# Designs tried in a protein design run: peptides against a protein of PDB entry 6DSZ. Part 71

Target 1, 361 residues: chain A of PDB entry 6DSZ
Amino acid sequence: NYVVTAQKPTAVNGCVTGHFTSAEDLNLLIAKNTRLEIYVVTAEGLRPVKEVGMYGKIAVMELFRPKGESKDLLFILTAKYNACILEYKQSGESIDIITRAHGNVQDRIGRPSETGIIGIIDPECRMIGLRLYDGLFKVIPLDRDNKELKAFNIRLEELHVIDVKFLYGCQAPTICFVYQDPQGRHVKTYEVSLREKEFNKGPWKQENVEAEASMVIAVPEPFGGAIIIGQESITYHNGDKYLAIAPPIIKQSTIVCHNRVDPNGSRYLLGDMEGRLFMLLLEKEEQMDGTVTLKDLRVELLGETSIAECLTYLDNGVVFVGSRLGDSQLVKLNVDSNEQGSYVVAMETFTNLGPIVDMCV

## One batch from the design tools (peptide; aimed at target 1 E24 T42)

Design b2_p25_2_s4 (made by RFdiffusion4, then SolubleMPNN; from b2_p25_2, 14 letters changed)
Fold by OpenDDE base, seed 4:
Structure b2_p25_2_s4 (fold): chain B 361 residues (1-361), chain A 25 residues (1-25)
Amino acid sequence: as target 1 above (361 residues)
Amino acid sequence: DEEEKKEEEKKRKELEEKKKELAAL
């Protein structure tokens, strides 16, 4: 009997940064198939805290902080539609990961979307949104006392949602999404009524965006609105302000991931399919009335990394590059470029031994 | 509906113009 010691998965399929272990700790959480790794970010690097086995491949992993929580909670959805909300609890040296809520959100009827599972959390923690199936948007209301994650579906007229996010600063939970129809790709917004379990008209839409518009970034206040990333263009819209750029440098390879650097949404990391790392900058203009508006968008090439499946800014210019296809990395962003014009320096590399082929024996 | 369509068409034209300007630089 060869006990093939099941090699631990090394390919990263998700990462998130927040305050999960405590209010003060900065954590990096890494999803590696069925494995969740929890680190504390320190000046010396990543300190491992806990590893957690999940009952399936992690498809969604998001940190959120409901009102009156001292630290972030973790939402996980698996590829088998098992949802849970996890809490880190430490009592002395005893570390436990508590399931605060769980549920299965699988529908008996529905076509799984070809673009995979999308999970999003309302910034005000009113609900979780899930795009699991074409023509359906699943809502999980967030209730503190609810140990059972109950969901309902709202029908989407838009069958081919490409990406979706909740917007910031909305009185009602509001989604912004890119969808495709026979006429092209479009951006639309909907308000989500928890009471009526329906969509209401959102604050804005933009028909006929770039044909390859693939990602939505919700922008925090004071800017608000969303960034739409395409193959050739980056656009901003908040209802009142529209701005677009088409930097030639992004046309060379498809942007596949993003992460917010600044809490106010002034900077974002972008990663492409060639492992190029970009900074997207939102230039502010302060009006005489004290309102902050978007003046301009700029993209800067920072350098090259492993091909990112996910990016997360930690602190002090340190970025975790989660890679599925290559080695994951900790990289440092420098203010000054090296001799090759790169602002990126690899600090640590995590060898990817490839996907664990589940040999069904 | 007609005003929204006009505004969307305007924004689309502005995008197309800006793409042309940025491609010409």
Scores: peptide ipSAE 0.014, ipTM 0.415, DockQ to the pose 0.012
OpenDDE base, seeds 1, 2, 3, 5: peptide ipSAE 0.000, 0.000, 0.000, 0.000; ipTM 0.216, 0.254, 0.335, 0.221

Design b2_p25_3 (made by RFdiffusion4)
Pose (drawn by RFdiffusion4):
Structure b2_p25_3 (pose): chain A 361 residues (1-361), chain P 25 residues (1-25)
Amino acid sequence: as target 1 above (361 residues)
Amino acid sequence: EEEEEERREREEEGEEEMEELAEKL
């Protein structure tokens, strides 16, 4: 027999922003399935540079540039456990994606967990963290000689884990995650020590959270902490400081995705399965000592995009809406809600044949 | 160089527009 592709996969599973082509090159990297798309934000709008294709299902896609690098290094993990670090190199008149490092990191003894694979990267590029199998947190230290991507497993006493994030602004690599056991689910803190290959007691106390907490947000340096998005209550956790708001405006649909807008983290974008688009706020309270603190949380609806699996703010009040169940599109957010109450205006839609349930000729 | 200057201006305008939107909400 013989199989050909009549149409590339159109559903968007992942999208990230960063400086990948050159410095201050606003790149939008869209993950479909086996395809990877790279764009440069130009005055025209989204204009592509190179659409590559891999021999794997892109499951983790993150950007970073470690200590003393020219441009961001892209990291990709295949669902069949193929890890690689890539680098856009337009040294010549052509374009080549050099593979700085690669390595298969499958464990012969783990069970894939509910909520699938999670790939997290250290705030200061100390290591790559993986959550492939239950009870096994895998660490991949980041240096130069680790070109044949080597790795080691730590053990995780917490068996059922929902979402994991690296915390900003800590003495060393620290992890914040939501895990489940009997008696509801909780949030616990750990410290990754890649010198002894162990877990150390985390920065702050284990808190009880909402029963349906589904997302953890890494809050940037000026504030520090973690934001946990459940079904009905949005909570902020940072050591002893703790804030939460529970607007009934949210419970109608589960919040699925989040995206950081400002570098400060004062503003965030949220998405519903009903197709909404929220703005999560961390309002500031600059005090007498020239320092900045955080006072409250406020969520107010912006309008509606399409159902988003990915979410990314690009530039000049524009957000790329990566839709897996429908057309992905481009959106302009305006201060003046011109028509009705929707601060959201569609600019461009991308044909997504969506989940093809049935068909005929 | 001109394209970089224009891009920086867009970034500044976008930051101002998002701040004004958040205050208006």

Design b2_p25_3_s1 (made by RFdiffusion4, then SolubleMPNN; from b2_p25_3, 10 letters changed)
Fold by OpenDDE base, seed 4:
Structure b2_p25_3_s1 (fold): chain B 361 residues (1-361), chain A 25 residues (1-25)
Amino acid sequence: as target 1 above (361 residues)
Amino acid sequence: EEERKELEKRREEGRREIDELAEKL
């Protein structure tokens, strides 16, 4: 009996931070192929709580807190289009990950998008949006009592969506997306009508953005709007204000991931394909009416890490760098730079043993 | 409860450190 101890996957393909185990606990959730690892962030470091095997490669992993939930729920979508909403439940020493809802969201018709699966959650927890196929946007309405994830498709005229997010502070669920057509890349917004199962005109659009615009960041209130990240430029738009920067430092390597540091969206971490870690800063301007507007955008190099597939700020200036290509890391952000001018210090490194080749036997 | 208070303190300290970092950048 060759017990092929199937080596546990070590390559990270997603990470998220939130309050999954309790309202008070800070958790780090790590997706490693078919495995979900759940940690509690403690003063001493990461405490492992549970590992969960999923019925497929995790493609989307997002925490969300519906109104009246005491803790975050976890949405997972697999590469086989199995969707579930998970809840952490502890009863004494017994720890269970329960499925609140599940469903298969695969369509029989559609071309799988070249940029892969995108899953997003409305900040007000009204719906989940999925870009699975070209020319379709799938909506899963969020209903507390529904154990079956029901989905419907809305036709998207824009066939080549690059990235999509839900915006904050919108009366109706509103998506912002980068798409490509024969004329270039553009940004557009749509309101999502759950009642009519259609798109309505969104609050704004920006035609002819940078040719390599690749990521959308939805910015929380008070700023609202979105940040669009390209190869050469970072732009902000909220319908009323437009701002663009082209810092030469980002041209050296493509930014591939981001994470919000502040709940109000004042600061973000950015990771590039060379493992450089940046801070994106949104400078505030207080208006005479007490409104807060964006004054400026700034990008600053913090240091170098493993090449991030995903980033998440934990606490105490600690960032988890989830890497697919290299070792994942816990890094500390320091107030003062070291002798090399880096504000980043590696605290812990998690060896990546390489991709588990799913030997489909 | 003590562990919770220490965790809250660490979160506040870390947030201040990030604020100071952002001001120095």
Scores: peptide ipSAE 0.497, ipTM 0.905, DockQ to the pose 0.922
OpenDDE base, seeds 1, 2, 3, 5: peptide ipSAE 0.495, 0.487, 0.497, 0.482; ipTM 0.905, 0.902, 0.904, 0.900

Design b2_p25_3_s2 (made by RFdiffusion4, then SolubleMPNN; from b2_p25_3, 9 letters changed)
Fold by OpenDDE base, seed 1:
Structure b2_p25_3_s2 (fold): chain B 361 residues (1-361), chain A 25 residues (1-25)
Amino acid sequence: as target 1 above (361 residues)
Amino acid sequence: SKELEERRRRIEEGKRELEELAKKL
């Protein structure tokens, strides 16, 4: 009997930063297949707090803070469509992860989308949105007293959604999505009516975006709107303002992940398939009326890391690079470049042993 | 309190460093 010491999964497939353990703690949460690792970010580095086994591969992991919660809650969706909302509770030395709500959101009928599961949370915590199946948008209303995650579907006319986010600063929950049709890729917005369980016309649309437009970033106020990332271009649109850049440097490799650095959405980290780390900068212009508008977009190469599956800014210029294909890293962003022109220094490396093939021999 | 103070320090240092970095880029 070879006790195959079940190696813990090391490939990272998701990461988020927030205040899960307390309002005061900064946490890094890492998804490694069926495992959730919870860390506290300290001056000394990552302090492990808890590891949690999930009933399936984590497909979505998002922190959110409903009105009147002191700390963030965690939404998890598994690849088997098991949804839960988790809360961290500590009572002395006892640490519990409490399931506040759960449900299975699988549909009996539907074509699973080729781009996989997308899960998003409205910034005002009114609902969770799920793109699980082509031509359907699933809505989970967020209610504090609801222990059962109930969902309904809204039909999408757009069958091939590439990416979707909730926008900020909208009176009603509003999604922005990139979709593909026979004419190319487009961006559209819809308001989501919880009452009527339907889509209303959104504030704006942009037809014929870049053919390889792959990601939507919802930009918080004061800018609002969204950033659309393609292979060759990065565009901003908020209904009133449109701005596009085509920096040659991003054409070399596909951007595959992003993370917001600043709460106001002035800076983002971008990671590409070569492990290049970029800063996306939103330059503000203050108008005479005190309104803030986007002046310019800029992309700057910071350096190289492991190929990121996910990125998350922690604190003090530290970034967690979650890698599926390589070693995950903690990296420091420096003010001055090194001799090689890199602003990135690896602080810690977490060995990726590859996918645990459960060879039940 | 010390941990919170240290966190606040780290946040503010990171903000300054990123602002300085963004000015150099």
Scores: peptide ipSAE 0.433, ipTM 0.912, DockQ to the pose 0.899
OpenDDE base, seeds 2, 3, 4, 5: peptide ipSAE 0.400, 0.401, 0.424, 0.400; ipTM 0.901, 0.901, 0.907, 0.899

Design b2_p25_3_s3 (made by RFdiffusion4, then SolubleMPNN; from b2_p25_3, 10 letters changed)
Fold by OpenDDE base, seed 4:
Order: sequence, then structure tokens, then C-alpha cells
Structure b2_p25_3_s3 (fold): chain B 361 residues (1-361), chain A 25 residues (1-25)
Amino acid sequence: as target 1 above (361 residues)
Amino acid sequence: SKELEELKKRREEGKKEMDELAEKL
């Protein structure tokens, strides 16, 4: 029996950057189907630390730091609705990935959403939100002492949620989501009451966004609010300020992923279906009272990469381009463009061998 | 730690470069 060593999956379906191994390390975590790869980001490149096999395809992978943790914890949800919170622990040369909490969050009733599984974490680490099924928002309260991830559902009136995020700077956990109804696509906010297990009215809504509005970006303080990305437009709303741009360049190909460059949300990377990499710039205006408001939005083409499934800014102008369809890349953003007008240079390429067809032999 | 200082340095360098890039865009 030739145990054909099942070729390791190479297609990337998620990536995240944070401080998972220690407070002092910068990590890149890469999801490749059932595999989690953990790297330390160094001046010399990516140093592999650990590979972890998961008991299912990774559908959600998010880092978060609860109050009083020295390093980030990792939330994973599988396509089979197994949820876990993982901690990295090293003792000398022994490296362990510890399950801090786990649970199955599958419902017996519900239509699986056509736009797939969405998992989000409140920036203040009060809860995890899950959009798994149409008309339901699942909440996992984050409690330090709870090894069992317990969840409850809140009913959404909006049956067709396209994307959802938690907002920053909210007294209560607040979601912002794009949804579709017979009249088109809209943006709405809800406050999430853990106590009452219900939605309260959120701070704002934006009716009649473009028909192809597909992504929500929660913007951190000082700006707050959200960016809504469509096919033709990018809009910002925070309850007090609304801005919209329709740069012709984004109409050529659908933006499919994004990642924040700056902790304050002044810059984002955007990737489209053609492998174009953009910078989204939030121009600030400082008011006389010291408040910072959004003045304008700008989109600039940086260059071309592999078609990103996910993007993550690391450090020192280095970006990981996680690709499902092509080779993943480590790219450098340069201050000066090359002769072709590109600000992007590939530093390293990770060959994608394509889908492992389980040839049942 | 040395590692923390190296990380801070890389972040500061990256911030500076990204600020310079953003000014040129």
C-alpha cells in the first residue's frame, strides 16, 4: 500500500497577522484548507514555527486579544461549525497549541447562507458574531473562564446579509452589515444586547447602496464608522459623516478582499479579481477642537499580484498575498514606482499546486 | 527584549515608508 502522502494543500483560503506566539513576535497565520501554518515575520522573511492540522476546513480565522492577555488568541471556525479558541504556548523547545475553548455552533434549523460563513469579533472582545444561516446572527459571548463556547441566536429581519462587521468605539457591541432585499442593497447597524439577547437600533443606516455592495470594513477610532465597498463605489459612513467615491478604476474588476495597513484605519489594501492591488486612503481633517474627521477617500493603484483571496499587511511595507487561484506571494510596497509604474515587488512566491483532487484510488 | 526592539524598529520604518508612499500617490 503506497501511502501516497497526501500532498499538502497549497491554496490559501485565509490569512491573519498578529501576536500569537508572543507579545514580541509578529506572526503570519495562513489557513490552507484543514491546515494552519504559523510563521514569525523576521527581517529575513517568514520563519516557520508550527503547522497544525484542524479537524475540518477552516472557514473563519481571527486573532483577538482579550483584556489582560499578553498575546493574541486565535478563533477558528470550521466549515462543519466546530469553533475553537487557540492559544500558543511554548516551554523551551516544546510548542503546544492549546485549546482554551471549543464548541459546535451548528443549528438544527436554518438555511446556510449562500455568501458562506462569516465570523467577526468585537474589537473590545465582548463577543464573537457568526452569520451562518439566513435570518440568524449567532453570538458567542467571550468569557475568560469558559472552556465551552456557548452560543445563542438573534433573529435578523434582514434575511440576505452580504457582509457584517463589528464597529469600533461603540459603548455596546454594534454590528454593521450590508443586506439585500427586493429593493436592492442597504446598510444597517444594530447594537447587540448580551443581556436581553436581542438587537437594539444601531446608530445609523444607509439605504439604497449600490446593487453590488459586497464588503464592510469597520474603521477604528478616531474616524470610526464603516467603509462599504461595491463594484462602482466606495462609501464611508459613521453616523455623522457620509462620503462616497466612484473611481473608474475599481469598475474594471470586483474588489474581493481588503486589509488595514494603519492601526488608526488611515490606509487599506484592496485586492480585485484581476490581481490588482490598491491603496485606499482616508484623508483626515483635524478640527479646531482636536477632533479628527474624514475629509476624503482616495483609491490608488499600487500594482499587480496574484489574485488575492486574502491580504495582510505585515510590517516594513511587506504584504502577504494569500491566493486560492494562483501562487501566494510576499510582496514589498516601495515608495517609488518602477519603470512600469508599479509600487509592488514580489519578494517570495509560494507555488499553488491546485486543488488536491482526492483521487479515491 | 531585543526582539521587541527589532519589531518596533520595523514598524517605525514601515510606517515612515508607508507615509512617504502615501504622499507620492
Scores: peptide ipSAE 0.581, ipTM 0.930, DockQ to the pose 0.855
OpenDDE base, seeds 1, 2, 3, 5: peptide ipSAE 0.576, 0.568, 0.561, 0.569; ipTM 0.930, 0.928, 0.924, 0.928

Design b2_p25_3_s4 (made by RFdiffusion4, then SolubleMPNN; from b2_p25_3, 10 letters changed)
Fold by OpenDDE base, seed 2:
Structure b2_p25_3_s4 (fold): chain B 361 residues (1-361), chain A 25 residues (1-25)
Amino acid sequence: as target 1 above (361 residues)
Amino acid sequence: SEEREELEKRRKEGAEEMKKLAEKL
């Protein structure tokens, strides 16, 4: 009897940082296929707290804090369109992951998007948005008392959405998305009306962005707006201000992931397909009226890591590099570069045994 | 707890280091 010990998945397909276990604890949550690993970020490193088996491959994993919650809740969507909102509860030594709400958000009709599942949460926790199918934007209203996640679809005229985020500082929930049409790639915004279950015209649009524009980063206040990352360019737009940079260094490899370092959105980590780690910096200009505007964008190479599927800053100069293709890492960002000009030092490496080929025997 | 104070200290130190890094970049 070969007990094939089913090797636990090691490839990381998502990671998030927040306050899931308590208001005070900083957590790292790691998605490894059907497995969710929960860590507490300590002075000594990552302390494992709980592992959770999910009933499917995790496709979306996002932390959010509704008004009146003391800690973050976790939204998970599986590749089979099972949605849940999870809460961490601890009573003494007993740790429970409670399902606050659940639902299946699969549609009977729709073309699954080729770029996969996108899940986003409104910064004010009014709704969850899902791009599951071409020409549809699914909305899950966030109501405190609903144990059943109900969703509705809004028709999206733009059939080929590349990426989408909710913007910050909007009176109504507002999405910003990159889409492709026969004329190229464009950025558009829509307000989402929960009442009317429709899109209203958003505050701004930008036609004819870079042909390979692939990611949207929603920028917090005071800047607001969004960053659009392409192959050759990084652009910022907030309706009033537009800035673009085309640093030659980003042209060498496609940026595939990002993470905000500062709560105010002044710095971001960027990872590319070669495992290069960059810092994106937003330079501030204070106007005479006290308004803060974006002066410039800058990109700096920090060093090399494993090829990141996801990045997350751990609030101590440490970055978790979640890798699907290579070993995941904890890396330290140093103030001074080493002899090779790298600001990155590997602290810990987590061996990736590769994709578990589900040999259904 | 001493552990929390140490964690807060390291978070502060790390944030300051990250600020210095951004100033040097």
Scores: peptide ipSAE 0.298, ipTM 0.856, DockQ to the pose 0.813
OpenDDE base, seeds 1, 3, 4, 5: peptide ipSAE 0.268, 0.291, 0.264, 0.289; ipTM 0.841, 0.853, 0.835, 0.847; seed 3 fails the geometry check

Design b2_p25_4 (made by RFdiffusion4)
Pose (drawn by RFdiffusion4):
Structure b2_p25_4 (pose): chain A 361 residues (1-361), chain P 25 residues (1-25)
Amino acid sequence: as target 1 above (361 residues)
Amino acid sequence: ELEEEREEEEEEEEEEEEEEEEEEE
C-alpha cells in the first residue's frame, strides 16, 4: 500500500512567541502536528521565513536563550519521546535549522498520566523539566556538553499531577504544581537540586485549592508567585500572600488556555471552551519605598474569538488565536469597544478543516 | 520598517532620559 498527504494538518496545537530568527525578530512559531511554522512579525502582518517538517508529533514547544546566547534556542519534544534543541541559522543565503542537541528520553517503566505530557523550562535556563509519566519528574540539565541529551529521573511522591510550572524569582530552581489525591487536590512546592538529584522542601506552605484547578501560571519577576486557574475561582499564591476572586461570569465554561501580555505580568489573556477571551488583571499599588506590590485581581470580558487551544499576544494590540476545533485567526483588541461590547475584531482567519468527523465524495 | 521605527523610538526615549537627568542636576 501507499499513503500520501493530500492536505497538511490545519489544527493548531501549540504556538509560542520569541526571538528566533535574529534579535528583536518577533517570531510566531505555530505547531500543527508533524509540521512547524516560523513567522516574522512585519508591517505586512504575519510573513513566514521557513516551514520545516519533523518526523514526530510536536508535544512540547518552548523558546529560550540561556546565559550568553545570540538568539533564542527552540526546544521540541515528540510524543514518542524525541527531544531536541534547535537554532535558526541564516548564516548563508539559505536557511538551516541546526540541531544543537538531541536525545530520546523514554522511560521503560512509567505510565503516561491524565493531562498528558508537560514540558517546563527554568526561568533562567538552568534545566528542562518533564512530566511524562506518573510519579516521575524528569530533569535535563542545560549546559554545552550535553549535546547527546542526557537526563535523569527524580521521584515524585505526588502521584496524580495536573499542571506544573517553574516559579520566577527563587533562590534556586523551584517548582509549583497542582496534584490530586484523596481529599481534594492541592498545590505543593518543591526545589529541584541538579547537584544531588533530589527534591528539597519548597519555598512555601502547601495550600488547598479548588477541586477543579486545571492551570498554573508562572508569574514574572517584579511580583513573583503563581496564578492557579480553576473552574470558578482564580487564585494567586505567593508564599504567605494570597488573593482570589470568584466571578460567576466564568463558571459557564472551563478556562483552557492562558497567555502573558505584559512583561510585568499585570495583564493576562484567558480562553473559554465557549470561545470567550478574558483579560486577567494584577493591579499595582506602588508604595512609599519606591517598590511595587500587587493588590487585587480583576477579570473582565473582552469579547469572543474562536475556541482557542493556543493563545499569543503578538504586537500593537494584536493577538493570534490558535484554534484546534476551528479556524485559527488574527485579532485586534481595541480600547474603544466600537460595536456592542466586543473589544475583539477579526483581522484574518486561517482555514482549519478542524476535527474531520465524517466525509463523502 | 517596524525595526527602523522602533530604533527611532528608543533613541527619542534615551534623549528624553538625558534631558531629565540634566534638569535634575

Design b2_p25_4_s1 (made by RFdiffusion4, then SolubleMPNN; from b2_p25_4, 11 letters changed)
Fold by OpenDDE base, seed 1:
Structure b2_p25_4_s1 (fold): chain B 361 residues (1-361), chain A 25 residues (1-25)
Amino acid sequence: as target 1 above (361 residues)
Amino acid sequence: SLRRRREEERRRREEEEAREREEEE
């Protein structure tokens, strides 16, 4: 009797921080293939709360807070296109994960995009956007009473979308995306009409960005706009302000993940393929009218970690480094560097035993 | 399993909606 001890997945493929268990609790949620792990962040470290098995590999995991919700809800999309919205409920010692809504968002026709599944949520929680297939943008309207996730497709003229986000501070839900055409890579925006189920012209576009532009970061107010990360450059655009930097240090390895540190979008963590951890800083300029504009962008090398698949800032300078290729880590960001010039100290390391080979039984 | 919970939650909801309809009759 070979007791195949089904080894739990250890490789991290997603992480998110928010207030999922309560309004007051800070949570770390970790996706490990088909498993969701839920932790409470405490002064003593990560307290495990619950593990949840999903019906497929987690492809998207995002926290969001609809108007009038006291705590965050969790959107999950699997690699098999099963979507759900989850809520944490606790009654005394009884912990349950409630499915508020679910659906399958697979299309019968479409080319799966080479860059995989992208799932995004409008900051005002009006919709979920999905890039699943080339030339299609799927929209899931968010309604409180809707227990069935219904989706529709909008055609994209841009067949090769690299990354997409919803922008902040937009009257209508507005996407910003990097796409590739025969002329190179470009950034475009579209407003999403739920009523007409179409795209309207967005507020701005930027043609001919860096050839290796790979990521879009939506920047919250007061800055607004987006950051575009390439191999050699980082650019900011909000329709009125454009700024680009080309710090030589980022050229050494491709930036592969990011996470916002400050709610106002003043700082972001960046991780590259060598496990280098950076801080991207947005310098503020206050105008005489009280408007806030971007003065400058800076990148600072913080130190080295495991190769991040995902990053999430917790609190008090603690960062979770979710790794697929190496051990995941809790790291502390210090104000002062060590003797090696590193601001990063490993607090805890979570052994990665390698990918669970899905034995297709 | 999430499927079982969804099925149980669906069943419970269908039972609640059936009860609400019986209370409105």
Scores: peptide ipSAE 0.000, ipTM 0.267, DockQ to the pose 0.000
OpenDDE base, seeds 2, 3, 4, 5: peptide ipSAE 0.000, 0.000, 0.000, 0.000; ipTM 0.261, 0.412, 0.269, 0.273; seed 3 fails the geometry check

Design b2_p25_4_s2 (made by RFdiffusion4, then SolubleMPNN; from b2_p25_4, 14 letters changed)
Fold by OpenDDE base, seed 1:
Order: structure tokens, then C-alpha cells, then sequence
Structure b2_p25_4_s2 (fold): chain B 361 residues (1-361), chain A 25 residues (1-25)
């Protein structure tokens, strides 16, 4: 009886940075199929803390901090629609990952969306939103004392949603999404009423965005609004201000992932299908009244990495490049370019052994 | 083709009906 020790998955399908182990620790969380790896970011590199097996492939992994929590909680949704909220607890040397809440959010009726599962959390932690099925938006209200994740559906008239995020700085939870209809791709916003379990008209919309608009980035205050990333263009809209750029350099390869660098939303990392790493910069303009507005958008090529499935800025110019197709990397962003014009230096490489077929024996 | 558009419209209408049945429960 050869016990084939199932190789651990090495392909990364998600990553997130936050304060999960403590308020003070900076953590990197990595999703590798059914496995969650938890690291502490140190001056010496990544220190492994815990590995957790999940009840299915991780489809959504998001950190959030409810009011009154000292550290982040982790929301996970699996490809089989098992949802949980996890908390890290340490007592001396004993480390436990506890389930605060769980539920199954599968519907018996619905067409699974072709663009896959999208899970988002309201920045004010009022709800979780899920796009699982065409024409439905699922809401999980966040209640501190509820161990059971209960959800309800709201009808979404827009059947082909490409991407969706919650906006920042909204009195009511507000989603912004890219959708496709026979006329093209568009951006729309809806307010989510928890009380009435319906959508209200959102603050703004933008019809006829770029035909290949694929990603929404919610921008925090003071800018607010959203960035829409396409194949050829990057656009910003907040209801009052619209700005678009079409830098030729992004046309060469599709941007596939992004990550916010600064808490104020002034910089974002962008990764494309060729492994190019970009910085998107939001230039501020301070008005005479002290109001900050977006002056301009700029994109800079930083260098090349492994093809990113996900990106996350850690600290001190260190970035984790999570790769599904290649080796994951820790890279350093430098202020000065090297002789080749690259600002990126590889610090560590994590070998990808390819797709582990989970042979459920 | 016109036939493909009609098929797609019918599929959307059937989906809308299923979604209504889901939301009434």
C-alpha cells in the first residue's frame, strides 16, 4: 500500500494582506486551492504561522474589520458555496482558527455566472455581497452575534455582470459594477437596502465604457468613486468627476489583477497577462476649500514578474506576486531603476509544481 | 443571426421567470 503523499498545492489562486493574527502583525494570506497559508511579514521575510485546510476550493478570500474588532476577520467562500467567517486566536503557543459564522449560500435555481464567483465586503462592514448567479445579487448582512450566515437575493436586472465592488463613503451600502448588454459595456451603481431587500438608484452611472472593461476598483476617500480598467483605457468616475486615460503600454497585454498600495487610494499595482507590473497613480489636486479631487491618472511600468493571478503590497516596497501559471514571488520595488530600466528585484521565488489534481481517493 | 438573437432573448426570458420564482420564496 503506497501511501502517495498528496503533494501540497503550489499554484496560488488568491492572496490578501492585513492584520489577521494580531492588530500589530502584518499578515500575508495565500489561497492555494483548498489550502489557506498564513504568514507573518517580517524584516527577514515571510514567517509561516498556520496552514488550514478548507472544505473546498477557495473562491473568495477577503479580510474585513467590523466595528469594535482589534484585528481583521477572514471571509471565505468556497466554489461549493460554503461561506465562513474565520478568526485567528492564539493562547500562548496554541494557535486556533475559529469559525465565527458559517453557512451555505447555494441557490437551487440560478445560472452560475460565466465570469465566476465574485465576493465583496462593504467597507463599513454592513454586508457581504455575492454575485454567484446571473440576475441575482446575494446579500449576507453582517451581524456580530450571528453564527449562521443568512443570505437573501436581490434581483439584478443586468444579467451579465463583469465585475462588482462596494463603494467607499456611501451613506447606504452602494455597489458599482460593470455589465454587458447588446449595446456594449456600462457602469452602474445601486444602493442596497437591507430593510426593504431591494436596490435603490445609485449616485451615478456611466454608459458605453470601453468594450473590454473588465475590472472595478473602489477608491477610498478622499477621492471616492471607482476606477474602471479596460484593455485600452483606465477611467475614473465618482459622480462629479470623470477622467480617462489610454496609455499605449497597457494595450500590449490585458491587465488581470490589481492591488491598492496606499490606504488613501493614491497608488495601485496592476499586473497583466505577460507578467508586467505597473503602478497606477492618482494625482491629487487640493481645492481652496481643502477638498481633495483627482487631478490626473498616470501609469508607470515598474518591471516584469511571474504572471500574477493576484498581487498584494506588503510593506516597505515589498510585493507578493501570487502566480497560478508560474512561480510566485516576493519582489522589492526600488526608487531607482536598474540598468534595464526595471524597478523590480526578485527577493524570493516559490516554486510552482503545477496543478495538483486532488485525486480524492 | 436573427435566429440566435431570438434564442438568446428566449433564454433571457426563461431566466427572468426562474429568477422571479426564486425571489417569491
Amino acid sequence: as target 1 above (361 residues)
Amino acid sequence: SLKEKRKEEKEKEELKKKLEELLEK
Scores: peptide ipSAE 0.041, ipTM 0.584, DockQ to the pose 0.000
OpenDDE base, seeds 2, 3, 4, 5: peptide ipSAE 0.022, 0.039, 0.000, 0.038; ipTM 0.376, 0.608, 0.239, 0.579

